# Ledger of designs, part 57: peptides against a protein of PDB entry 6UG1

Target 1, 304 residues: chain A of PDB entry 6UG1
Amino acid sequence: SNEERKRRKYFHMLYLVCLMVHGFIRNEWINSKRLSRKLSNLVPEKVFELLHPQKDEELPLRSTRKLLDGLKKCMELWQKHWKITKKYDNVGLYMRTWKEIEMSANNKRKFKTLKRSDFLRAVSKGHGDPDISVQGFVAMLRACNVNARLIMSCQPPDFTNMKIDTSLNGNNAYKDMVKYPIFWCEVWDKFSKKWITVDPVNLKTIEQVRLHSKLAPKGVACCERNMLRYVIAYDRKYGCRDVTRRYAQWMNSKVRKRRITKDDFGEKWFRKVITALHHRKRTKIDDYEDQYFFQRDESEGIPD
Target 2, 301 residues: chain A of PDB entry 6UG1 as posed
Amino acid sequence: SNEERKRRKYFHMLYLVCLMVHGFIRNEWINSKRLSRKLSNLVPEKVFELLHPQKDEELPLRSTRKLLDGLKKCMELWQKHWKITKKYDNEGLYMRTWKEIEMSANNKRKFKTLKRSDFLRAVSKGHGDPDISVQGFVAMLRACNVNARLIMSCQPPDFTNMKIDTSLNAYKDMVKYPIFWCEVWDKFSKKWITVDPVNLKTIEQVRLHSKLAPKGVACCERNMLRYVIAYDRKYGCRDVTRRYAQWMNSKVRKRRITKDDFGEKWFRKVITALHHRKRTKIDDYEDQYFFRRDESEGIPD

## One batch from the design tools (peptide; made by RFdiffusion4, then SolubleMPNN)

Design b2_p13_5_s2 (from b2_p13_5, 5 letters changed)
Fold by OpenDDE base, seed 1:
Structure b2_p13_5_s2 (fold): chain B 304 residues (1-304), chain A 13 residues (1-13)
Amino acid sequence: as target 1 above (304 residues)
Amino acid sequence: LEKELQEILKEFE
């Protein structure tokens, strides 16, 4: 019905806000001064120097290569620190079906909320789920004065799916779900004027995204619980930015149709949500990023 | 709808 379409759109919007606020809260927690002091001790001086290379005036690419080597060594150090990777409880923050949402509303299950103290303990011990591990890695880079963003791929229920039964039948559903991350890192390269993408936990990759990311879900089974629609960046100064354009090859033709921003009402609403979560002034880094997104929109063209 | 969701955002800040 038209009413059920409105209900699913409303519930998608509410769920998206809750996810974006969750990302904001986790970004505040990883700015903990107590955690920063502990995590800075994991990074040797030689690795710190690689994270902060001098500008090579002859070949700026040499400075970028040092930064990339420093980030690789930080991923290795982080793997040594992280002792226990817990499985997600159920689907974690991956996309739920409409049936799973209805069933969970009927079941008054006490959701165990992770407290700030428990999070800080988990990161300090190296014991937690992959999301806690990525968030801790961002905290370690920030402890080393690196301009690192927490990235979250928000997975609200698909309001474009009007099927009554959306149950997922499959023994490998968990493996396909966790094939691609929900949380990752971006690091600002001051030499190339670009964000470097870092997945320290899942794919263990560092990339400079041009047209395609390795972190973008591929294949029907992986996209059932991980649809690239809302990739939100949280910086160390409480900036909040939509960076979906970086990771979406087909933003205009495919991704936009599955976003709340497909219509003017949804665009205005989503802009208000981003503005509410954005607690810093605009910087020259935002200008370089917006210029890159503009060039990516022009290069994709208008979908036929 | 926008007002309700903004109120919810303020409760989480």
Scores: peptide ipSAE 0.028, ipTM 0.701, DockQ to the pose 0.122
Fold by OpenDDE base, seed 2:
Structure b2_p13_5_s2 (fold): chain B 304 residues (1-304), chain A 13 residues (1-13)
Amino acid sequence: as target 1 above (304 residues)
Amino acid sequence: LEKELQEILKEFE
């Protein structure tokens, strides 16, 4: 019905705000001074020097290569630190079906919330789910004075799906779900004036995204619980930015149709949510990023 | 807000 369409749209909006605030809270927790002091000790001086290369005036690419090597070594150090990767409880922050939401609303399940103290202990010990591990990796890079963002792919229920039964096939559901991450890292490259994408946990990859990312879900089964729609960047200064354009190859033709921002009301609403979570002034880094997004929009074109 | 949002997230876990 039209009423069910409205209900699903409103529920999607509410769920999206909750996810975005969760990302904001986790971004605050990883700024812990106590955690920073512990995690900085994981990074040897030689690796710290690679993270902070001098500008090569002759060939700026040499400086970027040093940074990339430093980030690779940080991923290796992080793997040594991380002792226990826990499975997600149920589906974690991956996308739920409408049926799962309706069933959960009927069941007063007491879920155990991870407290800040428990999170900091989990990261410090190297025990937790992949999301905690990624968040801890961002904390380690920030402890090394790297301009690292926490990236969250927000997975609200699909308000464009009007099917009543959205049951997923069970057997490989978890493997397909966790094939692509929900959380990852971005690192600012001051030499190339670009964000470097780092997945330290899932795909264990470093990318300089131009047109597409390996972190963008591919295939029907993987997209059932991980639909690239809202990729939110949280920086060390409590900036909040929509970076979906970086990871979406087909932002205008495909992704926009599945976002609340498909209409002017949704665009204005979503902008208000971003603004409420954006606790810093604009910087030249934001100008370079917006220029890159503009060039990506021009290069994609307007869908016919 | 954190508690309320965690409670809302809990209703979905």
Scores: peptide ipSAE 0.028, ipTM 0.720, DockQ to the pose 0.079
Fold by OpenDDE base, seed 3:
Structure b2_p13_5_s2 (fold): chain B 304 residues (1-304), chain A 13 residues (1-13)
Amino acid sequence: as target 1 above (304 residues)
Amino acid sequence: LEKELQEILKEFE
């Protein structure tokens, strides 16, 4: 019905806001001075120097290569620190079906909200789910004075899916779900004027995204609980930015149709949410990023 | 909006 379509749109908006605020709170927690002091001790001086290369005036690419090598070594150090990767309880922050939401509303399951103290302890010990691990990796890079962002792929229920029964096939559902991450890292390369994508936990990869990312979900089974629609970046100065354009190959043709921003009302609403979560002034880094997004929109073209 | 966001969070906690 038209009423059910309106209801699903409303629940999608509400759920998206809750996810975006969750990302904001986790981004604040990883700025903990106590955690920063502990995590900086995991990075030896030689690796710190690679993270902060001098500008090579002859070939700036040499400086970028040092930074990439430093980030690779940081991923290796992080794997040594992280002792226990817990499975998600249920589906974690992956996308729920409408049926699962309706069933969850009937079952007053007490969500065990992880307290800030428990989060800081989990990161400090290296014991937690993959999301806590990624968040801790961002905290370690920030402790080394690296301009690292926490990236969150927000997975609200699909308001465009009007089917009631998505029978998710049971046995491989978890493996397919966790094949691609929900959280990852971006690092600012001051030499190339680009963001470097880092997945320290899931795919254990570093990439310089041009047209497509390895972190973008591929295949029907993986996309059931992970649809790339809202990729939000949280920086160390409490900036909040939509970076979906970086990871979406087909932003204009495919992704936009599944976002609340498909219409002018949804675009204005979503801009208000981003503005409320964006607590810093604009910088030249934002100008370079916006220029990159513009070039990506021109290169995709308008869908026929 | 920030108050609304905080109220919305309380319903999901």
Scores: peptide ipSAE 0.028, ipTM 0.731, DockQ to the pose 0.127
Fold by OpenDDE base, seed 4:
Structure b2_p13_5_s2 (fold): chain B 304 residues (1-304), chain A 13 residues (1-13)
Amino acid sequence: as target 1 above (304 residues)
Amino acid sequence: LEKELQEILKEFE
């Protein structure tokens, strides 16, 4: 019905705000001075120097290579720190079906919300789910004065799915769900004027995304609980930015149709949400990023 | 932030 379409759109918007606020809160928690002091001790001086290379005036690419090597070593150090990767309770922050949402509304299951103290302890011990691990990795890089962003792929229920029964047919094995991450890291490369993508936990990869990312879900089974639609970046200065364009190869042709921003009302609303979560002034880094997104939009073209 | 988010949510009621 038209009413059910409106209800699903509204619930998608509410759920998206809750996810984006969750990302914001986690981004505040990883700025903990106590955690920073503890995590900085995991990074040897030689690795710290690689994270902060001098600008090579002859070949700026040499400085980028040092930064990439430093990030690789940080990823290796993080694997040594992290002792226990817990499975998600149920589906974690992966996408729920409409049926799962309706069933969950009836079950007053007290979700044990992870308190800030418990989060800091989990990161500090190296015990937690993959999201806590990624968030802790971002905290370690920030402790080394690296301009690292927490990236969150927000997975609100699909308001474009108008099926009554949205039960996933078959054992969507936990393996297919977790094949691609929900959280990852970006690091600013001041030499190339680009964001470097780092997945320290899931794919254990470092990328300089040009046209496509390995972090973008591929295949039907993986996309059922992980649809690339809202990739939100939270920086160390409490900036909030939509970076979906980086990771979406087909932003205009495919991704936009699955976003609330497909219409002018949804675009205006989503801008209000981003603005409310964006607690810093614009910088030249944002200008370089917006220029990159513009070039990506031009190169994709308007879908026929 | 919580007030701004509540205002954003009220625009949907």
Scores: peptide ipSAE 0.028, ipTM 0.724, DockQ to the pose 0.743

Design b2_p13_5_s3 (from b2_p13_5, 5 letters changed)
Fold by OpenDDE base, seed 1:
Structure b2_p13_5_s3 (fold): chain B 304 residues (1-304), chain A 13 residues (1-13)
Amino acid sequence: as target 1 above (304 residues)
Amino acid sequence: LEEELQKILEEFK
């Protein structure tokens, strides 16, 4: 019905706000001064120097290469620190079906909320799920004065799916779900004036995204619980930005149709949500990023 | 709808 379409759209919007607020709160927690002091001790001086290379005036690419080597060594150090990777409880922050939502509403299950103290302990011990591990890695880079963003791929239920039964039948559903991350890192390269993408936990990759990311879900089974629609960046100064354009090859033709921003009402609403979560002034870094997104929109063209 | 979701966003901050 038209009413059920409105209900699913509303519930998608509410769920998206809750996810974006969750990302904001986790981004605040990783700015903990107590955690920063502990995590800075994991990074040797030689690795710190690689993270902060001098500007090579002859070849700026040499400075970028040092930064990339420093980030690689930080991923290795982080793997040594992280002792226990827990599986997600159920589907974690991956996308739920409409049936799973209805069933969970009927079951008054006490959701165990992770407290700030428990999170800080988990990161300090190296014991937790992959999301806690990525968030801790961002905290370690920030402890080393690196301009690192926490990236969250928000997975609200698909309001474009009007099927009554959306149950997922499959023994490999968990493996396909966790094939691509929900959380990752971006690091600002001051030499190339670009964001470097870092997945320290899942794919263990560092990339400079041009047209395609390795972190973008591929294949029907992986996209059932991980649809690239809302990739939100949280910086160390409590900035909040939509960076979906970086990771979406087909933003205009495919991704936009599955976003709340497909219509003017949804665009205005989503802009208000971003503005409410954005707690810093605009910087020259935002200008370079917006210029890159503009060039990516022009290069994709208008969908036929 | 926008005002309701804004209130919810404010309650979670």
Scores: peptide ipSAE 0.028, ipTM 0.715, DockQ to the pose 0.124
Fold by OpenDDE base, seed 5:
Structure b2_p13_5_s3 (fold): chain B 304 residues (1-304), chain A 13 residues (1-13)
Amino acid sequence: as target 1 above (304 residues)
Amino acid sequence: LEEELQKILEEFK
């Protein structure tokens, strides 16, 4: 019905705000001075120097290569620190079906909300789910004075899916779900004027994204609980930016149709949510990023 | 929306 379409759109909007606020709060927690002091001790001086190379004026690419080597060594150090990767409770922050949402409204399952103190302890010990591990890795890079962003792929329920029964049939549903991450890292390369993508936990990869990312879900089974629609970046100065354009190959033709921003009302609403979570002034880094997004929109073309 | 988001953020501080 038209009423059920409105209800699903509203619930998608509410759920998206809750996810974006969760990302904001986790980004505040990883700025903990106590955590920063502990995590800086994990990084040897030689690795710190690689993270902060001098500008090579003749060949800026040499400086970028040192930074990439430093980031690779940081991923190896992080794997040594992290002792226990817990499975997600149920589906974690992956996408729920409409049926699962309706059934969960009846089950007062007390989501044990992880407190800030418990999060800081989990990161310090190296014990937690993959999301806590990625968030801790961002905290370690920030402890080394690296301009690292926390990236979150927000998975609200699909308001474009009007099916009543959306039950997922499959014994391997968990393996397919966790094949691609929900959280990852970006690092600013001051030499190339680009963001470097880092997945320290799931795929254990470093990318300089041009047209596509390995972190973008591929295949029907993986896309059931992980649809690339809202990739939000949280920086160390409490900036909040939509970076979906970086990771979406087909932003205009495919991704936009599954976002709240498909219409003018949804675009204005989503801009208000981003503005409310963006607590810093604009910088030259934002100008370089917006220029890259513009070039990506021109290269995709406007779908007729 | 900004006030509601601030309230939500304050409840989690």
Scores: peptide ipSAE 0.026, ipTM 0.696, DockQ to the pose 0.093
Fold by OpenDDE base, seed 3:
Structure b2_p13_5_s3 (fold): chain B 304 residues (1-304), chain A 13 residues (1-13)
Amino acid sequence: as target 1 above (304 residues)
Amino acid sequence: LEEELQKILEEFK
């Protein structure tokens, strides 16, 4: 019905806001001075120097290569620190079906909300789910004065899916779900003037995204619980930015149709949410990023 | 909007 379509749109908006605020709170927690002091001790001086290369005036690419090598070594150090990767309880922050939402509304399951103290302890010990691990990795890079962002792929229920019964086939559902991350890292490269994508936990990869990312979900089974629609970046100065354009190859043709921003009302609403979560002044880094997004929109073209 | 965001957060706790 038209009423059910309106209800699902409203629930999608509400759920998206809750996810975006969750990302904001986790981004604040990883700025803990106590955690920063502890995590900086994991990075030896030689690796710190690679993270902060001098500008090579002859070939700026040499400086970028040092930074990439430093980030690779940081991923290796992080793997040594992280002792226990817990499975998600249920589906974690992956996308729920409408049926699962209806069933969960009937079952008053007490969501065990992880307290700030428990989060800081989990990161400090190296014991937690993959999301806590990624968040801790961002905290370690920030402790080394690296301009690292926490990236969150927000997975609200699909308001465009009007089917009641998505029978998710049971046995491989978890493996397919966790094949691609929900959280990752971006690092600012001051030499190339680009964001470097870092997945320290899931795919264990570093990439400089041009047209497509390895972190973008591929295949029907993986996309059932992970649809790339809202990729939000949280920086160390409490900036909040939509960076979906970086990771979406087909932003205009495919992704936009599945976002609340498909219409002018949804675009204005979503801009208000981003503005409320964005607590810093604009910088030249934002100008370079916006220029990159513009070039990506021109290169994709308008879908026929 | 911050108050609405806070109310929404309280409902999901």
Scores: peptide ipSAE 0.031, ipTM 0.736, DockQ to the pose 0.131
Fold by OpenDDE base, seed 2:
Structure b2_p13_5_s3 (fold): chain B 304 residues (1-304), chain A 13 residues (1-13)
Amino acid sequence: as target 1 above (304 residues)
Amino acid sequence: LEEELQKILEEFK
């Protein structure tokens, strides 16, 4: 019905706000001074020097290569630190079906809230799910004075799916779900004036995204619980930015149709949510990023 | 809806 369409749209909006607030809270927790002091000790001086290369005036690419090598070594150090990767409870922060939401509404399930103290202990010990591990990796880079962002791919229920039964095929559901991450890292490259994408846990990859990312879900089964729609960046200064354009190859033709921002009301609403979570002034880094997004929009074109 | 939102908020705390 038209009423069910409205209900699903509103529920999607509320769920999206909850996810974005969760990302904001986790971004605050990883700024813990106590955690920072512990995690900085994981990074040897030689690796710290690679993270902070001098500007090569002759060939700026040499400085970027040192930074990339430093980030690779940080991923290796992080793997040594991380002792236990827990499975997600149920589907974690991956996308639920409408049926799962309706069934959950009927069940008085007490969800186990992870307290800040428990999170900090989990990261410090190297015990937790992949999301906690990624968040801890961002904390380690921030402890080394790296301008690292926490990236969250927000997975609200698909308000464009009007099917009543959205049951997923069971056998490989978890493997397909976790094939691509929900959380990852971005690092500012001051030499190339670009964000470097780092997945330290899932794909264990470092990318300089131009047109597409390896972190963008591919294939029907993987996209059932991980639909690239809202990729939100949380920086060390409590900035909040929509960076979906970086990871979406087909933002205008495909991704926009599945976002609340498909219409002017949704765009204005989503901008208000971003603004409420954005607790810093604009910087030249934001100018370079917006210029990159503009060039990506021009290069994609307007879908016919 | 409020109970569902509260459960969602509790899941994400």
Scores: peptide ipSAE 0.024, ipTM 0.702, DockQ to the pose 0.063

Design b2_p13_5_s4 (from b2_p13_5, 5 letters changed)
Fold by OpenDDE base, seed 2:
Structure b2_p13_5_s4 (fold): chain B 304 residues (1-304), chain A 13 residues (1-13)
Amino acid sequence: as target 1 above (304 residues)
Amino acid sequence: LEEELQAILKEFE
């Protein structure tokens, strides 16, 4: 019905706000000075020097290579620190079906919220789910004065799915769900003027995204619980930015149709949400990023 | 979902 369409759109919007604010809170928690002091001790001086290379005036690429090597070594150090990777409770922050939502609303399940103190203890001990691990990795890089962003792929229920029963067909194995991350890291490369993508936990990869990312979900089974629609970046200065364009190969043709921003009302609403979560002034880094997004929009073209 | 939303909202309290 038209009413059910409105209900699902509204619920998608509400769920998206809650996810985006969850990301904001986790980004605040990883800025803990106590945690920063502990995590900086995990990084040897030689690795710190690689994270902060001098500018090579002859070949700026040499400086980028040092940064990439430093980030690789940080991923290795993080794997040594992280002792226990817990499975998600149920589906974690992956996408739920509308049926799962309705069933969850009927079942008074007390969700145990992870308190800030418990989060800081989990990261400090190296015990937690993959999301806590990624968030802790961002905290470690920030402790080393690296301009690292927390990235969150927000997974609100699909308001474009108007089926009554939205149950997933078949045993979507936990393995297919977690094949691609919900949280990852970006690091600013001051030499190339680009964000470097870092997944320290799931794919254990570092990439300089141009046209496509390895972190973008591929295949039907993986996309059922992980639809790339809202990739939100949280920086160390409480900046909040939509970076979906980086990871979406087909932003205009495919991704936009599944976003609330498909219409002018949704675009204006979503901009208000971003603005409410964006607690810093614009910087030259944002200018370089917006220029990159513009070039990506021009290169994709308008879908015929 | 109200409880997850409330749990997310309670992470704000």
Scores: peptide ipSAE 0.025, ipTM 0.715, DockQ to the pose 0.062
Fold by OpenDDE base, seed 4:
Structure b2_p13_5_s4 (fold): chain B 304 residues (1-304), chain A 13 residues (1-13)
Amino acid sequence: as target 1 above (304 residues)
Amino acid sequence: LEEELQAILKEFE
């Protein structure tokens, strides 16, 4: 019905805000001074120097190569620190079906909300789910004075799916779900004026995304619980930015149709949510990023 | 932030 369409759209919007607020809170927690002091000790001086190369005026690419090597070594150090990767409880922050949402509304399952103290302890010990691990990695880079962003792929229920039964069939559902991350890192390369993508946990990869990312879910089974629609970046200064354009090859043709921003009302609303979560002034980094997104929109073209 | 977010949510109720 038209009513059910409105209900699903509203619930998608509510769920999206809750996810974006969750990302904001986690981004605040990883700025903990106590955690920063502990995690800085994991990074040897030689690796710190690679994270902070001098500008090579002859060949800026040499400085980028040092930064990339430093980030690779940080991923190796992080793997040595992290002792226990817990499975997600149920589906974690991956996308729920409409049926699962309706069933969960009836079940007042007290989700044991992880307290800030428990999070800081989990990161310090190297014990937790993959999301806690990624968040801790971002905290370690920030402890080394690296301009690292926490990236969150927000997975609200698909309001474009009007099927009554949205039950997912299959024994491999968890493996397919966790094949691609929900959280990752971006690091600002001041030499190339670009964000470097870092997945320290799932794919253990570093990328300089041009047209496509390895972190973008591919295949039907993987996309059931992980649809690239809202990739939100949280920086160390409490900036909040939509960076979906970086990771979406087909933003205009495919991704936009599954976003609330498909219409002018949804675009205005989503801009209000981003503005409410964006607690810093604009910087030249934002100008370079917006220019990159503009060039990506021009290169994709307008879908016919 | 919570008040602003609640206000944004109330615009859709």
Scores: peptide ipSAE 0.028, ipTM 0.709, DockQ to the pose 0.758
Fold by OpenDDE base, seed 1:
Structure b2_p13_5_s4 (fold): chain B 304 residues (1-304), chain A 13 residues (1-13)
Amino acid sequence: as target 1 above (304 residues)
Amino acid sequence: LEEELQAILKEFE
């Protein structure tokens, strides 16, 4: 019905706000001075120097290579720190079906929210789910004065799915679900004027995204619970930015149709949500990023 | 709808 379409759109919007606020809160928690002091001790001086290379005036690419090597070593150090990777409870922050949402509402399930103290303890001990691990890795890089962003792929229920029965076949669902991350890191390369993508936990990869990302979900089974629609970046200064354009090959032709921003009302609303979560002034880094997104929109063209 | 969602967002600020 038209009513059910409106209801699903509303619930998608509400759920998206809750996810984006969750990302904001986690980004605040990883700025903990107590955590920063502990995590800085995990990074030897030689690795710190690689994270902060001098500008090579002859070949700026040499400086980028040192930074990339430093980030690789940080991933290796993080793997040594992280002792226990817990499975997600149920589906974690991956996309729920409409049926799962209705069933959860009926069962009055008490969701235990992880407290800040418990999060900081989990990161410090190296015990937690993959999301906590990624968030802790971002905290470690920030502790080393690296301009690292927390990236969150927000997975609200698909309001474009009007099927009543949206049940997923259970058994293979977890492996396919966790094949691609929900949280990752970006690091600012001051030499190339680009963001470097870092997945320290899931794919254990460093990428300089041009047209395609390894972190973009591929295949029907993986996309059932992980649809790339809302990739939100949270920086150390409480900036909030939509960076979906970086990771979406087909933003205009495919991704936009699955976003609330497909219409002018949704675009205006989503801009207000981003603005409310964006607690810093614009910088030259934002100018370089917006220029890159503009070039990516021009290169994709208008969908037929 | 927008006003309601903005009110909800403000409860988390």
Scores: peptide ipSAE 0.025, ipTM 0.683, DockQ to the pose 0.125
Fold by OpenDDE base, seed 5:
Order: structure tokens, then sequence, then C-alpha cells
Structure b2_p13_5_s4 (fold): chain B 304 residues (1-304), chain A 13 residues (1-13)
């Protein structure tokens, strides 16, 4: 019905706000001064120097190469620190079906929310799920004065799915769900004027995204619980930005149709949510990023 | 933030 369509759209919006606020809170927690002091001790001076290379005036690419080597070594150090990777409880922050939502509404299951103290202890010990691990990695880079963003791929229920029964066949293996991450890192390269993508936990990859990312889910089974729609970046100064354009090859043709921003009302609303979560002034970094997104929109074109 | 979020939610009620 039209009513069920409205209900699913509203619930998608509410769920999206809750996810974006969760990302904001986790971004605040990883700025903990106590955690920063502990995590900075994991990074040797030689690795710190690679993270902060001098500008090579002859070949700026040499400075970028040093930064990339420093980030690779930080990933290796993080793997040594992290002792226990826990499985997610149920589906974690991956996408739920409408049936799963309806069943959970009837079951007043008290979600055990992880307290700030428990999170800080988990990161400090190296014991937790992959999301806690990524968040801790961002905290370590920030402790080394690196301009590192926490990236969250928000997975609200698909309001474009109007099927009555949206039950996934129980065989959608946990393996297919976790094939691609929900959280990752971006690091600002001041030499190339670009964001570097870092997945320290899942794919263990560093990339400079041009047209496509390795972190973008591919295949039907993986996309059932991980649809690239809302990739939100949280920086160390409490900036909040939509960076979906970086990771979406087909933003205009495919991704936009599955976002609340497909219509003018949804676009205006989503901008209000971003603005409410964006607690810093605009910088030249934002100008370079917006220029990159503009070039990506022009290169994709308008879908026929 | 909570007040701003509540204001955003009230625009949909």
Amino acid sequence: as target 1 above (304 residues)
Amino acid sequence: LEEELQAILKEFE
C-alpha cells in the first residue's frame, strides 16, 4: 500500500539518523585522551616519521609513498595489538530485513549497548568485534597526530524493498555478510590533496580511490546486508561529511535510487541531518574533496 | 545534538 511505503520510508529515515548518531558518538569516544596516550606508545618513532614526511619539493609523490609506508606499518602494528576478533552479535550494524525488524519490535530485546568505559577497555586490550578494531585503529592514527577519519557505511533497511516477506533464506552465510566492512578509515594526504582509504581489519588494504574501491560490496549475496548508500565520514574535529561519491561508481544511475536523497524533500532532510552532526568550520580540505566529487559526478554523467 | 535531532524528527510527525 501507499501507507506501507510511507511507513518504510519513515522507519528508514529514523534508523539512518540513529546509525549516524552512533557513528558520531563512536567518533567522540576514539578522541579519548586516555586512549590516545596508550595507543601512541604502539607506534615507534621511525613509523611516526613516515606518517609525517617532509614535503619533497622535487617530487611530492615521494612524500606520499612515505605516508603510505607508514600507514602499512601502522596496520601491521595494529594486527599485533589486536588479540581477539569477536564475531558480531547477530548481524551487528549490517542491514536488517523488514521481517527481522517487525519480529524485533515484538520482542523487547534490551540491546546491550556497549558503554564508553567498556569500549575504551576493549580497544586498549585488543579484544572486540571488527568495528571496535577499526575504530581503535583510527584512534591510534589520531594519537600520532594523523588526520584520520572514521568512515561508516550506514545500513538502514531498504525502503525501496516493498516485498511483504523480506526474510533472507537462512543460508546467507555470515561469511557473505562480513566479506566487506561497515567501518574503515580515511587519511588525508596533504601532498596529493586526496583522502587515502584504509581498511586495517577486513581486507587489510590501502588504496587511493579514483573510480572504484575494493571496499564497495559486489555480488547479490554480499549486497543483501551491505548496500553502499550512505558512507559517512567523521573527522577528529567532529566534522561530518557524506563521502558516498568516493566509493559509489554508479552514484547517479544506481545508488541515488536507493537513498532518501532521491527526491528534493529527502535531499533537504538529509542535509539537515549532516549539518546537525557537522561541528566544525569548512576547510581547504573540504574544498579539494568537493572538487573531486564534482569531477566524479561530471565523469559519470546523468543516466539516460 | 539531542534537541536538534528531536527537531528533525518533529518535522516528520
Scores: peptide ipSAE 0.026, ipTM 0.701, DockQ to the pose 0.708

